Peptides against a protein of PDB entry 5CWW. Designs and how they scored, part 4

Target 1, 194 residues: chain A of PDB entry 5CWW
Amino acid sequence: VPKLQGPFDFDLNPEDEQDDEVELKDIYVIGEKPRVADLMRGEEEELEMMKEDQHNGLSLNIICLLSTSGQVKICLDIDGVEAQWLPPRSKNKRLFAPPPEPPSLLTFQTFDTLKPAEVTPDGWPMFSEDATSPYSFYVTHPAGITYISLTPWVFRLESELQSDSEAGTEFRIDLLAKGQGSERDRIFTQTRTQ

## One batch from the design tools (peptide; aimed at target 1 F111 P116)

Design b1_p9_4_s3 (made by RFdiffusion4, then SolubleMPNN; from b1_p9_4, 5 letters changed)
Fold by OpenDDE base, seed 1:
Structure b1_p9_4_s3 (fold): chain B 194 residues (1-194), chain A 9 residues (1-9)
Amino acid sequence: as target 1 above (194 residues)
Amino acid sequence: STRVSRYPR
């Protein structure tokens, strides 16, 4: 049986402290790039061919959160949260292990997909994947559809994470967060029939 | 008329 995980601590940027209790409507997870080396244990020749394809993704999980207002939060799983399972019933080892510290998510970017006039209290925006790119997705709302792409920063972030210099990594990530934002394009707008 | 607006400012 899957274990319910959480609460998650969100390291919000101080600028996001004004996020009132955002009613979340949907969640979208972009899994970390598979470690092909771990999947292809024993097939060394195919491993070399797939290593070239191994440069095309982020080594962190990305968690996207969507509010009723159409606000999207892009969070990074720095701690590497893995799926947890309930222990089998028979081993009542009451290991009084202290509860593990809750995993933290780093809020990397926050942006709106709706104009203030498009926000409705009964709005239910939803994520949907882009079949052509793992780092692109759509937000669908009755007012319209917005295309989002994380490609402007994902590959740069991966390059920073793979850099041998731990020194200044946090600063460089902050610069990336403040720099090139996610691509955002409203591909459809519903005309209000008067 | 479907109005596509690229960038909500």
Scores: peptide ipSAE 0.020, ipTM 0.592, DockQ to the pose 0.045
OpenDDE base, seeds 2, 3, 4, 5: peptide ipSAE 0.019, 0.018, 0.019, 0.012; ipTM 0.584, 0.577, 0.583, 0.595

Design b1_p9_4_s4 (made by RFdiffusion4, then SolubleMPNN; from b1_p9_4, 5 letters changed)
Fold by OpenDDE base, seed 3:
Structure b1_p9_4_s4 (fold): chain B 194 residues (1-194), chain A 9 residues (1-9)
Amino acid sequence: as target 1 above (194 residues)
Amino acid sequence: STRVERYPR
């Protein structure tokens, strides 16, 4: 039986957002890319050609959250939340390890995909994948469709994560979050029928 | 604190 995971703690949340007011409607997860070097340890020649074309994706899971208002929150799973299963009902009273600390997500970026006048109480925005890029996706709402790409920062973040210094990782990520953010482009707007 | 990026006016 799968173990229920959560609640998640959100680090670097915007000061003005009371967490209680954001109704989430959809979740989109971009899984971590495995280290190609660890998978291909036996096929050295094909690895060199794939290293040039495959810009190594992010080694962290990305969790995108979408609210009723069309707000997107991009979160990073720094702790590496893996799928957990309930331990088999073994009768042996193994020492209760302290419950693991709740998983934390780092809020990297938060942005709106809708204008205030496009927000509706019954709005149901949804994520959809971009078949051409694992780090791009769409937000579809009755008012319009927004293209989002994480490519402007994902590769810079991966370069920082590959640095030998684990110390100050959160600080370096905060600096990256203040830099060039995600690409956001409204590709379709529904004309309001008067 | 991360700032919310509002939709461009």
Scores: peptide ipSAE 0.329, ipTM 0.886, DockQ to the pose 0.421
OpenDDE base, seeds 1, 2, 4, 5: peptide ipSAE 0.327, 0.328, 0.324, 0.325; ipTM 0.886, 0.887, 0.885, 0.885

Design b1_p9_5 (made by RFdiffusion4)
Pose (drawn by RFdiffusion4):
Structure b1_p9_5 (pose): chain A 174 residues (1-35, 56-194), chain P 9 residues (1-9)
Amino acid sequence: VPKLQGPFDFDLNPEDEQDDEVELKDIYVIGEKPRNGLSLNIICLLSTSGQVKICLDIDGVEAQWLPPRSKNKRLFAPPPEPPSLLTFQTFDTLKPAEVTPDGWPMFSEDATSPYSFYVTHPAGITYISLTPWVFRLESELQSDSEAGTEFRIDLLAKGQGSERDRIFTQTRTQ
Amino acid sequence: SAQVDKFPR
């Protein structure tokens, strides 16, 4: 039985989130690819409100077990800092009028690319893609350049990143 | 900083 890791702290998490934004209904994870795509796990979170949050696993989740009984507890040991994810982007997929209090929006994978996926909700369906942004970040991680890292990363963070488009809307039908 | 995009309520 491996150690339960969490609750993960969301670095740069949006402040003053509402109840239907904090409450989660689905999770979709795009695993890191071997060193084609991003060498990082991408953790996608879907809230009751339809809010989608794209998180990057900067630290890297790896195998971990609780300590054996052979280990003696040390008083001057530092407290274990909680595990962390980097909140890259957060965006709504529903208008306020489309949010149902007990709605169960769902993730769905795209057959052609793991970096594209769908959100389904009684209010409608939404297509989402992380490309090419994830490729741009991977190229910087594999960059052969001696310098310019902070400069190039600043442009990528200023990039709009993921793209989203509504493909279907259900009207006056719950 | 994280990108945030929300509909106003």

Design b1_p9_5_s1 (made by RFdiffusion4, then SolubleMPNN; from b1_p9_5, 4 letters changed)
Fold by OpenDDE base, seed 2:
Structure b1_p9_5_s1 (fold): chain B 194 residues (1-194), chain A 9 residues (1-9)
Amino acid sequence: as target 1 above (194 residues)
Amino acid sequence: SARVSRYPR
């Protein structure tokens, strides 16, 4: 039987103190891409051809959260949360193991998709996928549709995660978080016909 | 009429 996971702790940027009152409306998960090299062990010729075309995606899960206000929060699963199963009834519950610390999500970016005047209390924005890229998606609200792409930073972050230089990796990741944000384009705005 | 706008980075 699958185990219900959560709650997750959010390592919030201290600037996002307003998180306690954010009503979430949708969640969008971009699963980690396994390294092609790990999948194609033994097929060296196909591996060389695939290395050229495959922008290897991020080795971390990305969790996108969407609020009623149209705020998007991009979170990274640093701990590598995997699917968990309920222990079989026959194995003695390790009665005295402290509960594992809840997995933490790192808040990487927060941004708005709606103007303050477009926000409505009954708004129910939703995510939808982009068929052309696993790292692009849309936020749909009655006021309009916003295209979002994580491509400006995802591949750079993956390069940092794969770098053998542990020295300064945390600093470089912090610079990526503060630097080039996700691409965000309003592709449709509903004109209120007065 | 649809309006397309880019959000400031």
Scores: peptide ipSAE 0.019, ipTM 0.591, DockQ to the pose 0.045
OpenDDE base, seeds 1, 3, 4, 5: peptide ipSAE 0.018, 0.018, 0.018, 0.018; ipTM 0.583, 0.562, 0.581, 0.595

Design b1_p9_5_s2 (made by RFdiffusion4, then SolubleMPNN; from b1_p9_5, 5 letters changed)
Fold by OpenDDE base, seed 2:
Structure b1_p9_5_s2 (fold): chain B 194 residues (1-194), chain A 9 residues (1-9)
Amino acid sequence: as target 1 above (194 residues)
Amino acid sequence: SSRVVRYPR
């Protein structure tokens, strides 16, 4: 039986320390790309052709959170949260190891998709996938539709995670978080017919 | 509706 996971701790950027309860309306998860090398064990020629075209996606899971106000929060699963199963009801009193520390999500980016005047208390924005890219998606709200792409930073972050140089990796990741944000484009705005 | 409670650090 699958185990219910959570709660998750959010490592929030200190700038987002607003004690405000954010009402979430939707969650969108971009799973880590499987290492093609692990799946294609034995087909070296196909692996080389796939390596050239595959911008190797991020090796971390990305969790996107959407609030009633149209705020998007991009979180990274650094701890590598995997599917957990309920321990088999084996009668052996296995010493309850203290529950592992709850997994932490790193808040990488926070941005708005709505103007303050477009925010409604009953708003229910939703995520939808982009069929052309696993790292792009849409936020749909009655006021409009916003295209979002993580491509400006996701491949650079993966390059840092794969670098053998542990020295300065945390600093470079922090610079990436503060630097080029996600692409955000309002592709549709609902005209209020007065 | 899911609520995220931020704890003040």
Scores: peptide ipSAE 0.018, ipTM 0.586, DockQ to the pose 0.059
OpenDDE base, seeds 1, 3, 4, 5: peptide ipSAE 0.026, 0.012, 0.012, 0.017; ipTM 0.622, 0.548, 0.551, 0.578; seed 1 fails the geometry check

Design b1_p9_5_s3 (made by RFdiffusion4, then SolubleMPNN; from b1_p9_5, 5 letters changed)
Fold by OpenDDE base, seed 2:
Structure b1_p9_5_s3 (fold): chain B 194 residues (1-194), chain A 9 residues (1-9)
Amino acid sequence: as target 1 above (194 residues)
Amino acid sequence: SSRVFRYPR
């Protein structure tokens, strides 16, 4: 039987420590790149062709969180949260291993999709996928629709994660987080009919 | 009329 997972701890940037109870309305998960090598075991020729064309996505899961205010948080699953199963009902009194520390999510970016005047207390913004890219999506709110793309940084982050130089990786990731943000474009704005 | 705008970087 699958185990219910959570709660997750969020490593929030200290600047995001606004104690305001961020009411979350939606969650969107971008899974890690498929291990094509594991899927194509036995088809070496197709594997070589796929390695060239695979803009190999990020090797980490991305968790996107959306608040009532239209704030998006982009979180990275550094710990690699996998599906957990309930321990087998083996009768043996296995000593209560201390519960594993809850997995942490690293907050990579936070940004708004709504203007302050567009925020409503009853707002229910939602995510939707982009069929053209796994790293692009839409935020839909009654005030409008915003296109978001993570492509400006995702491939750079992956290159850092694949680099053999562990030295300075954390520093370079921090620079990426502070540097080139996600692309945001409001593709539709609802006209307020008075 | 639908209005399109870009967020400042």
Scores: peptide ipSAE 0.021, ipTM 0.593, DockQ to the pose 0.044
OpenDDE base, seeds 1, 3, 4, 5: peptide ipSAE 0.020, 0.018, 0.020, 0.021; ipTM 0.590, 0.571, 0.582, 0.602

Design b1_p9_5_s4 (made by RFdiffusion4, then SolubleMPNN; from b1_p9_5, 5 letters changed)
Fold by OpenDDE base, seed 5:
Structure b1_p9_5_s4 (fold): chain B 194 residues (1-194), chain A 9 residues (1-9)
Amino acid sequence: as target 1 above (194 residues)
Amino acid sequence: SSRVERYPR
């Protein structure tokens, strides 16, 4: 059951505070990879095999945001990382633990799925899943359908998150964000019937 | 064949 974790504090990079009120129309959440260790407490050998499969997905939640203009923002729930690396804080129910700070979202990538001429004020773009991959999805708009895949970077990001070297992790993640964009393919374009 | 238009990276 995906825990509806919210509200999310978007650490929107203040530089992306372009004053244009980005009206959000849809949200798509890709849940973190289940911790194999919690699922397979009895089968140590299978646990090792599943840990070696570096292709099992990202240990972070991914939150995709879709605007009226067809802009997609891909955000990472970075607080999930801290929770994995922090030794399990002993369930000392600090009775007065301050409410858990809302999860910090890192904007990893932003891109458009529509051309400027395809943007309409009444446009209602929507996400839909790809049944073949948890890290691929579609954006459907009246003007067309765009396929998106996060696979070019998601597994590399996971490898960085699993690295014991905290030093330079932020820099390496920034390089990943800048270097290898998501796959973005327009699979259908609605012909304007004149 | 629906021409998959790749958006310029």
Scores: peptide ipSAE 0.124, ipTM 0.799, DockQ to the pose 0.047
OpenDDE base, seeds 1, 2, 3, 4: peptide ipSAE 0.054, 0.093, 0.041, 0.084; ipTM 0.753, 0.781, 0.765, 0.772

Design b1_p9_6 (made by RFdiffusion4)
Pose (drawn by RFdiffusion4):
Structure b1_p9_6 (pose): chain A 174 residues (1-35, 56-194), chain P 9 residues (1-9)
Amino acid sequence: VPKLQGPFDFDLNPEDEQDDEVELKDIYVIGEKPRNGLSLNIICLLSTSGQVKICLDIDGVEAQWLPPRSKNKRLFAPPPEPPSLLTFQTFDTLKPAEVTPDGWPMFSEDATSPYSFYVTHPAGITYISLTPWVFRLESELQSDSEAGTEFRIDLLAKGQGSERDRIFTQTRTQ
Amino acid sequence: APRVEKLSD
């Protein structure tokens, strides 16, 4: 039985989130690829409101177990800092009028690319893609350049990143 | 800071 890791602290998490934004209904994870795509796990979170949050596993989740009984507790040991994810982007997929209080939006994988996926909700269906943004970040991680890292990363963070488009809307039908 | 987007009616 491996150690239960969490609750993960969301670095740069949006402040003043509403109840239907904090409440989660689905989770979709795009695993890191071997060193084609991003060498990081991408943790996608779907709220009741239809809000989607894209998180990056900067620290890297790895194998962990609780300590053996052989280990003696040390008083001057530092408290274990909680595990962390970096909140890259957060966006709505539903208008306020489309949000149902007990709605169960769902993630679905795209057959052609793991960096594209769908959100399904009684209000409609939405296509989402993280490309090419995830490729741009990976190229910077593999960069052969001596300098310019902070400069190039600033442009990437200023990039709009993921793209989203509604493909279907259900009208006056719950 | 991350980009946060909201939709409206």

Design b1_p9_6_s1 (made by RFdiffusion4, then SolubleMPNN; from b1_p9_6, 4 letters changed)
Fold by OpenDDE base, seed 1:
Structure b1_p9_6_s1 (fold): chain B 194 residues (1-194), chain A 9 residues (1-9)
Amino acid sequence: as target 1 above (194 residues)
Amino acid sequence: KPRVTRLED
C-alpha cells in the first residue's frame, strides 16, 4: 500500500498577497533525468550510444502546481523525494522513531496563465504534456491554452548542480530564479461569444 | 522571495 506522503513545506514561497488558500486543481511532475549509466549496467556499447543521445536534463524532480485561478508554481525537489510504501506489518513494535522531517520543495517560480478577467469560480485548469519536450507543457483552461517551457533555465540549473562547489548552490539557484524565467505563450484564446 | 509574474490586462 502506498504511504501517504506530506505535508510538504514550500521554501521561498511568495507571500500569498491573498490570504486565500490557493486551491490546487492539478499537479504535473517532471521526473529527474534517468541515470542511464545505472540502468544500462552491463551493456557498455549500448550505453555509449545512449550517452550521445542523452538529452540534457535536470537531476532534480520538478513539481508543477496549478491553482483554480490558473497560477502555476514551479517547485524543485532538492531533497530527492521518493515514493514510499507502508512497511510490512512486522509484529515487532519497532520504537516509533520520530517521523522524519517533512520534505521541502523549493518554489523556483510562480506565474499566472490567466488574466484576472478570465478567472472563473468553476474554472478547471489542467496540465498536459508536450510530446516534443520533457520540459515543456500546456495549461488548458476554458478561456484558453498556454504553452510553458522550462528550457530557458533548466539546463543552466543543471550546470550549477553539477558544479563541484556545493557552497552557495541555494544562492545560485535564487539568482537563476530571478533571471530569465520560464517561457509562457498563450497559443489559443477562446472567443467569448456574446 | 520570488514574485508572482502576473499577466497584464
Scores: peptide ipSAE 0.119, ipTM 0.804, DockQ to the pose 0.648
OpenDDE base, seeds 2, 3, 4, 5: peptide ipSAE 0.117, 0.119, 0.118, 0.119; ipTM 0.803, 0.803, 0.803, 0.803

Design b1_p9_6_s3 (made by RFdiffusion4, then SolubleMPNN; from b1_p9_6, 3 letters changed)
Fold by OpenDDE base, seed 5:
Structure b1_p9_6_s3 (fold): chain B 194 residues (1-194), chain A 9 residues (1-9)
Amino acid sequence: as target 1 above (194 residues)
Amino acid sequence: MPRVERLFD
């Protein structure tokens, strides 16, 4: 049986977000780039051919959260959360193992896709993929459609993650977050039929 | 901490 994962701690969450006020409506996960070397174990000749076609992407999972208000939160899976299974009911609960620290997600960016006047209590915004890019997607709301692209920062982030220095990773990510953010473009606005 | 990028009317 799959294990329910969570709760997740959100690192670098904006102070103004009272967690109690955000009703989430959708989630969109961008998986990490495939490790071709791990997939092609034993096929050295095919590995060389696929190294050239290695889709440049982020080595971390990206978790996008969408609220009723059309707010998007982009989170990075720094810890590498993997699918977990319920441990077998082994009777020997080690009584004294400290509870494992909850997995943390790093909040990279938070932005609105709706204007205040477009927010409705019954609004149900949804994510949808962009067929042309794994790091682009759409937010569809009754008021309109917003295009989002993570490409302005995702490749820069990957270059930082590939650096041998684990020291200061959080600081470097914070600098990236303060730099050029995600592209956000309203591609369609629903005309209010009066 | 990242800032929330809000839209205005």
Scores: peptide ipSAE 0.301, ipTM 0.880, DockQ to the pose 0.724
OpenDDE base, seeds 1, 2, 3, 4: peptide ipSAE 0.299, 0.297, 0.297, 0.299; ipTM 0.878, 0.878, 0.878, 0.878

Design b1_p9_6_s4 (made by RFdiffusion4, then SolubleMPNN; from b1_p9_6, 4 letters changed)
Fold by OpenDDE base, seed 3:
Structure b1_p9_6_s4 (fold): chain B 194 residues (1-194), chain A 9 residues (1-9)
Amino acid sequence: as target 1 above (194 residues)
Amino acid sequence: KPRVTRLFD
C-alpha cells in the first residue's frame, strides 16, 4: 500500500508570505532522470553514448504547482523524496523510529500564465504533458493555453549538482534562479467575442 | 529570492 506523503514545507520567499491564500488547482511532477549507470551495468557501449548526451535531465524531482489565478510555482525536491510504501504488518512491534523530518521543497521559480483580466474565481487551470520533452508542459485555462519549458535552466542546474563541490551549492542554485527563467509562450488565446 | 515574473510587464 502506498504511503501518503506530506505535508511538504515550502521554503517560500518572505515576499510571498502576504498572499498566503493561494488556492491550488493542479500539480505536475517531473521525475528525476534515471541513474543510467545503475540501469546499464551490462551495456557499457550504450552507457558511454548516454553519458555523452548533455541533455540527460535533472537528478532532482521537480514539483510544479498551479493556482486558480494561473500562477505556477516550480519547486525542487532537494531532499530526494522517494516513493514510500507502508511496512508490511509484521507482528513485531518494531520500535517507532522517530518520524522522519517532513521533507522540504525549494521554491525555485514563480510565474504567471494569465493576465489579471483573464483570472476568474471559478477558473480551473490544468497541466498537461508535452510529448516532445519531459521538461516541457502546457497550462490550459479557458482564456488560453500556455507552453512552459524548463530547459533554459534544468541542464545548467544539473551541471552544478554534478560538481564535486558541495560547498556553495545553495548559493549557486540561487544564482540560477535569478538568471534565465523558464520559457513561457502563450500558444492560444481565446478571443472574447464581445 | 524567486522573483515572480509577470507575463505582461
Scores: peptide ipSAE 0.021, ipTM 0.594, DockQ to the pose 0.473
OpenDDE base, seeds 1, 2, 4, 5: peptide ipSAE 0.019, 0.009, 0.020, 0.022; ipTM 0.579, 0.488, 0.584, 0.601; seed 5 fails the geometry check

Design b1_p9_7 (made by RFdiffusion4)
Pose (drawn by RFdiffusion4):
Structure b1_p9_7 (pose): chain A 174 residues (1-35, 56-194), chain P 9 residues (1-9)
Amino acid sequence: VPKLQGPFDFDLNPEDEQDDEVELKDIYVIGEKPRNGLSLNIICLLSTSGQVKICLDIDGVEAQWLPPRSKNKRLFAPPPEPPSLLTFQTFDTLKPAEVTPDGWPMFSEDATSPYSFYVTHPAGITYISLTPWVFRLESELQSDSEAGTEFRIDLLAKGQGSERDRIFTQTRTQ
Amino acid sequence: SAQVEKLSD
């Protein structure tokens, strides 16, 4: 039985989130690829409101177990800092009028790319893609350049990143 | 900082 890791702290998490934004209904994870795509796990979170949050596993989740009984507890040991994810982007997929209080939006994988996926909700369906943004970040991680890292990263963070488009809307039908 | 986007009616 491996150690339960969490609750993960969301670094740069949006402040003043509403109840239907904090409440989660689905989770979709795009695993890191071997060193084609991003060498990081991408953790996608779907709220009741239809809000989607794209998080990056900067620290890297790895194998962990609780300590053996052989280990003696040390008083002057530092408290274990909680595990962390980096909140890259957060966006709505529903208008306020489309949000149902007990709605169950769902993630679905795209057959052609793991960096594209769908959100399904009684209000409609939404296509989402993280490309090419995830490729741009990976190229910077593999960059052969001696310098310019902070400069290039600043442009990427200023980039709009993921793209989202509604493909279907259900009208006056719950 | 994280990108935050909201929709409206």

Design b1_p9_7_s1 (made by RFdiffusion4, then SolubleMPNN; from b1_p9_7, 3 letters changed)
Fold by OpenDDE base, seed 5:
Structure b1_p9_7_s1 (fold): chain B 194 residues (1-194), chain A 9 residues (1-9)
Amino acid sequence: as target 1 above (194 residues)
Amino acid sequence: STRVEKLED
């Protein structure tokens, strides 16, 4: 049973004073895949099945945000990384852990799915899943449908996260973010009948 | 500031 991580209180830190009232309309979450190491405690058969699934997914949650204007923001839950590196806190200190700080989100990429002329006040764009890939999805708007795939970078990012080198991880992630971004393809455009 | 990839008309 995938643990529904509780409501992400997106403290959208308002410090991105982008004055543009980015009204969010939809959220799409791609849950982290279980680590092979966590499965190693399970039956050998489950481990073999996951090894055959050559595409070990990302060990981080991905949060996709969609605005009224059709802008997509791809965010990574990086707190999952810190939790991996933190030595197992000894169970015994019932230190009142301060309420878990809201998950720190790293914006990996931001892109538009609509042209300026396609943006409407009532357009109401929505996400939908791709049944063929957990790292691909669609943005549907009255003006058209855009296919998005995170596959160009997600597996490279996972490879970096699995590297034993703590040093330079942030730099390598920044290089990945500046490299080949998400695939974006307009698969359908609604012909405005004049 | 993450660069927004805009679509041109």
Scores: peptide ipSAE 0.367, ipTM 0.886, DockQ to the pose 0.512
OpenDDE base, seeds 1, 2, 3, 4: peptide ipSAE 0.362, 0.364, 0.362, 0.365; ipTM 0.883, 0.885, 0.883, 0.885

Design b1_p9_7_s2 (made by RFdiffusion4, then SolubleMPNN; from b1_p9_7, 4 letters changed)
Fold by OpenDDE base, seed 1:
Structure b1_p9_7_s2 (fold): chain B 194 residues (1-194), chain A 9 residues (1-9)
Amino acid sequence: as target 1 above (194 residues)
Amino acid sequence: SSRVERLED
């Protein structure tokens, strides 16, 4: 279990100064893919299964936040990347390692799962997993169920993170964030019986 | 800032 010890410092871009205290109702975490080095220590059988699943997951933790209004915020744990880019700190586990700085979360995408007319004060939206994909999930609300998939961008982002070219990486990630976002499909809508 | 992708009524 990644110890998501809050507080999360959201680099909320200051232009979204709508301090609309987005009341969070649920959190869904997609853990980073196992590191190849950790896989190489596993049994040969696990290595074969991961070679067959050529869909290499993202090397970053993804944190999905769900508000009372059904708004989803997709965040990336960038500190995990910086820790990979930082040369492994020397083996001297100084006993007094400063407390790990809270992870810096980068907001990749924000989207609504409810229409304005579907938002209710007593609404309790919840995440649920998709057993068929680690990068897909559902948002369930009394008004309806929305399927979400991160697959349109996750694999492209991973390819970028694995590129040896440091030059233009930030620009290409920004293009990914502005491009095709997450898939969002309303699979069920509760008919208001008049 | 990533613009919030809203649903229209």
Scores: peptide ipSAE 0.429, ipTM 0.902, DockQ to the pose 0.584
OpenDDE base, seeds 2, 3, 4, 5: peptide ipSAE 0.425, 0.427, 0.428, 0.424; ipTM 0.900, 0.900, 0.900, 0.898

Design b1_p9_7_s3 (made by RFdiffusion4, then SolubleMPNN; from b1_p9_7, 4 letters changed)
Fold by OpenDDE base, seed 1:
Structure b1_p9_7_s3 (fold): chain B 194 residues (1-194), chain A 9 residues (1-9)
Amino acid sequence: as target 1 above (194 residues)
Amino acid sequence: STRVSRLSD
């Protein structure tokens, strides 16, 4: 039986602690790239070709959150949340193991997909995948459709994570977050019939 | 602090 995971602690930047109860409406998960080295035990030649593809994606899970207002929050799973399963009912319940601390998600970026005038109380924005890229997706709302791509920063972030320098990783991630953000393009706007 | 990128009116 899958273990129910959560609650997740969001390391929200204190400046974005606008107490606006962000009513979340949808979640979109981009899984980490497969560990090619673990999958290709035996095909060394294919392993070399896959290692050369610098475009294999991010080694961290990305958690995208969508609010009623059309705000997207992009979070990184820096702790590596693995799928947990309920232990089999073996009789020796070590009753007193403290519950593991909930994993923390790092908020990398926050942006709006709706203008203030487009936000409605009954609005229900939703994510949908882009079949052409694992790091691109759409936000659909009655007011319009927005294309989002994480490609401007994902590959640079991966390069930083692969660097042997553990020192300054957080600083480099912060620089990337402040740099070129996700691509955001409104591909459709619903005309208000007067 | 990641600044919320808002859409202009």
Scores: peptide ipSAE 0.057, ipTM 0.774, DockQ to the pose 0.564
OpenDDE base, seeds 2, 3, 4, 5: peptide ipSAE 0.054, 0.055, 0.055, 0.055; ipTM 0.770, 0.770, 0.771, 0.771; seed 2 fails the geometry check

